# Designs tried in a protein design run: peptides against a protein of PDB entry 4A54. Part 8

Target 1, 94 residues: chain A of PDB entry 4A54
Amino acid sequence: MSVADFYGSNVEVLLNNDSKARGVITNFDSSNSILQLRLANDSTKSIVTKDIKDLRILPKNEIMPKNGTKSPSTNSTKLKSAETYSSKNKWSMD

## One batch from the design tools (peptide; made by RFdiffusion4, then SolubleMPNN)

Design b2_p30_2_s4
Fold by OpenDDE base, seed 1:
Structure b2_p30_2_s4 (fold): chain B 94 residues (1-94), chain A 30 residues (1-30)
Amino acid sequence: as target 1 above (94 residues)
Amino acid sequence: EENKKLIEELEEKLNKSLEELKKEEKEKEE
């Protein structure tokens, strides 16, 4: 099981300095052992894994304190079905 | 209760994965 299996999970990270960070796991840099979190203010925080004391997964119902930043629009990329408008330009030749 | 158990299992798996990564990092420094 890899850290990538938890991408998109909302987590609380307790650091060795007893500080806490809350965010969504967006990336893991295996070369540098860095966990990237997207915070509630849409900023990114990079955390070195050796500095992590504990990590918990927040339930989906625990509303990250919505500071007034817009819910990341679930770009529900509505795959607008390319309705192939068959523009049959019926050239009406009069 | 099922959701709590699932979260606890995922946390355990994630923490285990992080401990393995820390061990591998330490072995490379060494």
Scores: peptide ipSAE 0.240, ipTM 0.743, DockQ to the pose 0.055
Fold by OpenDDE base, seed 5:
Structure b2_p30_2_s4 (fold): chain B 94 residues (1-94), chain A 30 residues (1-30)
Amino acid sequence: as target 1 above (94 residues)
Amino acid sequence: EENKKLIEELEEKLNKSLEELKKEEKEKEE
């Protein structure tokens, strides 16, 4: 079983420094051993796996960060590529 | 209760996968 099997899961990560992070697992970099979480404010936090003391999966009924990443339904829905929502500020000069 | 047991099983599997990754990383540094 791989970390990728848990993409879209809402988790609480306890770090070795006793700090906590909550977010949805969006990616895992196997080359650098980095877990990426999307936080409630839509920011991304990168966590080195060696710094993880414990990881807890939060139930679906607990306050998901508002942005609509669907809980991983068991269905093989294609993780659509993290489209970099480049906020094109189209400053239309009239 | 069934949902709690499923979550606990998934947590165990995820934590086990993380420990395996940490072990592999340590073996690469040696």
Scores: peptide ipSAE 0.242, ipTM 0.741, DockQ to the pose 0.057
Fold by OpenDDE base, seed 4:
Structure b2_p30_2_s4 (fold): chain B 94 residues (1-94), chain A 30 residues (1-30)
Amino acid sequence: as target 1 above (94 residues)
Amino acid sequence: EENKKLIEELEEKLNKSLEELKKEEKEKEE
């Protein structure tokens, strides 16, 4: 089971400093061990997993204040691979 | 009650996954 199985879940994260964050799990960076949350104001918060003391899943029926946060449509944003435009310097030798 | 049990099970699974990741991270730093 992976953290990715919980994408879209609304969670409350208790940090080691006793601060709390609430948001929807949007991403997990496995290379840096960073959990990304989308907050109620549509901002994102990155949390290092080592700083997490406890995590709770909030029931879907807990009305986070509906500011117009569109449910993330699972639009697979195809990360368009930034095509490295190889600037071929066509040195046109006329 | 069923929803509560499902949430608790998911929380346990998620917390377990996070602890495994923390362990793996620690083992890589050693």
Scores: peptide ipSAE 0.237, ipTM 0.741, DockQ to the pose 0.060
Fold by OpenDDE base, seed 2:
Structure b2_p30_2_s4 (fold): chain B 94 residues (1-94), chain A 30 residues (1-30)
Amino acid sequence: as target 1 above (94 residues)
Amino acid sequence: EENKKLIEELEEKLNKSLEELKKEEKEKEE
């Protein structure tokens, strides 16, 4: 199994300095031993594999905070049919 | 619970692959 088998996986990388990085694995440079992550702000971070202490795979339900890409507001315009029950009180004038 | 176990197995395989790469890099420098 190679690092390429995990392309597109959302991961948390723990570095030797105890800092953490979260992103999607986009590339691995085998010649330079560099793992490339796409971060939540759509930037890329290159990490040297020797600086990695541990790596975990995040569950699919853990949404990376994407910057302001408007989730397509499913304008489910719930047309609340305001059934304006116009209770026309027909005041029967007598 | 089954999904958690599958994720842990994938993490182990990925970390093992990274350790093998670090070993190969060290052997090339020696």
Scores: peptide ipSAE 0.239, ipTM 0.742, DockQ to the pose 0.052

Design b2_p30_6_s3
Fold by OpenDDE base, seed 1:
Structure b2_p30_6_s3 (fold): chain B 94 residues (1-94), chain A 30 residues (1-30)
Amino acid sequence: as target 1 above (94 residues)
Amino acid sequence: EKEKKEKLKELKEKSKKKYKKFTVEITYLP
């Protein structure tokens, strides 16, 4: 499955150090294996995918605190609400 | 109930051990 299928989706990322990040997927750097999230404060967080323990798609009803611009959304792919993805190999570029 | 809670804790700890801890490189950009 392409990472692009998740662009605009709200996600929660659990890192190997037990820290969590929530945001909207905005980009994926396949060369460096870096996932970019737009956070609630409109900043961008870059996460090395090897450090990701788990990632779940948040349900539409879960509202991320928004400061300023509304979070982007896409309707390209129907996603299961609150589905958890643990396999990093699913994230590939076409 | 206590037994279930303990089992859940154990499962979480086992899951945690499966993953190597790395020095996390996280970059915040405005």
Scores: peptide ipSAE 0.036, ipTM 0.471, DockQ to the pose 0.018
Fold by OpenDDE base, seed 5:
Structure b2_p30_6_s3 (fold): chain B 94 residues (1-94), chain A 30 residues (1-30)
Amino acid sequence: as target 1 above (94 residues)
Amino acid sequence: EKEKKEKLKELKEKSKKKYKKFTVEITYLP
């Protein structure tokens, strides 16, 4: 599974220190394994993926950031809402 | 029911121990 499959998705990220962040996935730096989230206040948070404990896709009915990034056109499978994933060793680095 | 809650607590604690704590590198951009 590629990180690109999640572009434009509203997600909740649980970090190893039990802190949480919510936002829309806007980018992924594969070289450094950094995930970028657009937050509700239109700021961007970059998170090192090795520090992510869990990531869940939020339902579409939840509040989205104002300046979210348009999802790239991908031929990936449809993601289930509210499904929880682990970022560790799951995303391909193509 | 109380036993189940205790077991869930134990599982959560075990889960936390599986993950190493790291210094989180976070960059904020306006």
Scores: peptide ipSAE 0.036, ipTM 0.466, DockQ to the pose 0.018
Fold by OpenDDE base, seed 3:
Structure b2_p30_6_s3 (fold): chain B 94 residues (1-94), chain A 30 residues (1-30)
Amino acid sequence: as target 1 above (94 residues)
Amino acid sequence: EKEKKEKLKELKEKSKKKYKKFTVEITYLP
């Protein structure tokens, strides 16, 4: 499955250094393996996916950072709330 | 409860050893 299937999802990313980031998936650079998250303050955080230990989809009932910009959405299958994913195993680099 | 919390912490520390750590390149915009 493509990373694009998760665009617009609110996620929590756990990095290999045990730091965490929360935001909405806005983009994925497959060439450089970089995941982009829009944070609550409307800034964008770019994360190298090789540094991601785990990623979970947050429940839709939680507040999503959408101020001033539209979140990208796809017609992909609705994701189950609080599901845990590995970006290394599930996401296509194409 | 304290014991459970400690065991959870231990499990987390053990789990960390399974993952290779890299230098994280993070870009913030704006």
Scores: peptide ipSAE 0.036, ipTM 0.480, DockQ to the pose 0.018
Fold by OpenDDE base, seed 4:
Structure b2_p30_6_s3 (fold): chain B 94 residues (1-94), chain A 30 residues (1-30)
Amino acid sequence: as target 1 above (94 residues)
Amino acid sequence: EKEKKEKLKELKEKSKKKYKKFTVEITYLP
């Protein structure tokens, strides 16, 4: 599977600094290893893939939290690594 | 403390039902 297979998908990205971003995958720059997200406010965020700790696909019907909605500080309860049935999809940067 | 643990369990169960966790391993080709 390529990153391109997820274009248009709504995702939540957890970064290594424990910050979160939600948006739609619009592009992936393989040369620079940058994932591009379109956010709820129509702004674009570029994320260096090496800074990504985790990524999850959100349901299509999930209302992207508008930036103004305080992402409920979901108390970083250390979601202990629930045994994510991580289907380890290996993205090959060919 | 018990109530917090129970709420956390409920949140985890709700999260598991609502969200498919996808782990992407990015392999950098040399």
Scores: peptide ipSAE 0.021, ipTM 0.422, DockQ to the pose 0.073; fails the geometry check

Design b2_p30_6_s4
Fold by OpenDDE base, seed 3:
Structure b2_p30_6_s4 (fold): chain B 94 residues (1-94), chain A 30 residues (1-30)
Amino acid sequence: as target 1 above (94 residues)
Amino acid sequence: KEEIKKKLEELKKESEKKYKKFTVEITYLE
């Protein structure tokens, strides 16, 4: 299989500097090891793979807590911008 | 609530599986 099999997947990337990015995988440059994400505002962000601390594929049906509230995930490729989450585990139920 | 929690955990596991595959592909340029 190839990285292209994950194109179109929504992901959250945690960088080594503890910053986060969320977007859709649009491309991977194998020569430079660069992962390209399309962000919520339709801009693109290029991330060097070595700068990635962690990554997860976001389920289409995921509840994303925001500002103490639950925000349902949409099946759209447009994700909400990365925000600071509370200490509450995203997978925990109220 | 319990059913939803179970489903979310399942989705998390699936995500982790995909992530592992993805990281392998990136690392080895597969």
Scores: peptide ipSAE 0.071, ipTM 0.560, DockQ to the pose 0.029
Fold by OpenDDE base, seed 4:
Structure b2_p30_6_s4 (fold): chain B 94 residues (1-94), chain A 30 residues (1-30)
Amino acid sequence: as target 1 above (94 residues)
Amino acid sequence: KEEIKKKLEELKKESEKKYKKFTVEITYLE
């Protein structure tokens, strides 16, 4: 399975500087290790993978931020690699 | 609504699987 298999997937990226970005994976440059996201405002953001602290794949039905490049800070909880999605309170039944 | 809960859990599980596969490739460029 290649990164290309995830093209079109919505993702949330937590960067080493604790900033968050949400977007759709549009490209991955393996040579330069750059992940390209299309953001909600239709702009593109290139992220060097070494700057990624954590990443999670969002379900298709998850509401993406409609505005801006940065995901709205809903919860300041530290994301854990590989388990971020399931541990997020957003998916708890209320 | 147990059905909705079940569906959400399935989605989480599927997402985790995808995430794991993706992270491996990103980390190791495989």
Scores: peptide ipSAE 0.068, ipTM 0.544, DockQ to the pose 0.041
Fold by OpenDDE base, seed 1:
Structure b2_p30_6_s4 (fold): chain B 94 residues (1-94), chain A 30 residues (1-30)
Amino acid sequence: as target 1 above (94 residues)
Amino acid sequence: KEEIKKKLEELKKESEKKYKKFTVEITYLE
C-alpha cells in the first residue's frame, strides 16, 4: 500500500508539541518525508513526519460530536477547524 | 450508549489499521 492510497482522506495529525492539525492529505514527499495537508482555509501545510506523534484517519460517519462541533467526513472538502492546540483524546467517550 | 461506544471502537480500529499501513510506508518509504 502506498501513501497515495490515502490522498483525499481527512486526517488529524498530532504533533510532538501537542498541537493538532486537521486537513486533507494532498501529497507525500517520500524523499524528504514531508506530508502535505490542505487545511480548512485552503492553505497547504507541510509537516515533517518526524514531528508527527500520532495520526488518525477521520471517519466519515463520526457519531459523537467533539466539543459540540461535528467532525468533517472524509469526503468533505470543508473542514470545521484547520488547527487546534489540545492534547485531549478525540476518542474519549462522554 | 453501548451501541455508540461499539461504533466508535469500530471506527477507531479501522482508523488504526489505516494508520499502521500509513506509518509503515512513512517509516520504510515503501
Scores: peptide ipSAE 0.064, ipTM 0.554, DockQ to the pose 0.027
Fold by OpenDDE base, seed 2:
Structure b2_p30_6_s4 (fold): chain B 94 residues (1-94), chain A 30 residues (1-30)
Amino acid sequence: as target 1 above (94 residues)
Amino acid sequence: KEEIKKKLEELKKESEKKYKKFTVEITYLE
């Protein structure tokens, strides 16, 4: 399985500095270990993977916040701008 | 509603599996 299998997936990334980014995986530079996200405003954010504390793939049908309110997403997933929050790592590496 | 809940749980489990695989690959490449 390649990282390319995750292209187009909506993800939430928690960084080591407790900042949070949410976006769609558009590219992964394996040589530099850089994950590229497209954000809700169509800008791109490059994240060095060593700076990632936690990451989760968001289900397409997950209830997503929209403009200050929570709304269910059926066909499309709404993206959210980067914010700051703290969380514990949810997944273990196997 | 129960069907939706079931689907969400399935998607979460699949996501976790993919996440584990992804993180392993990232760690290996670093």
Scores: peptide ipSAE 0.067, ipTM 0.550, DockQ to the pose 0.043

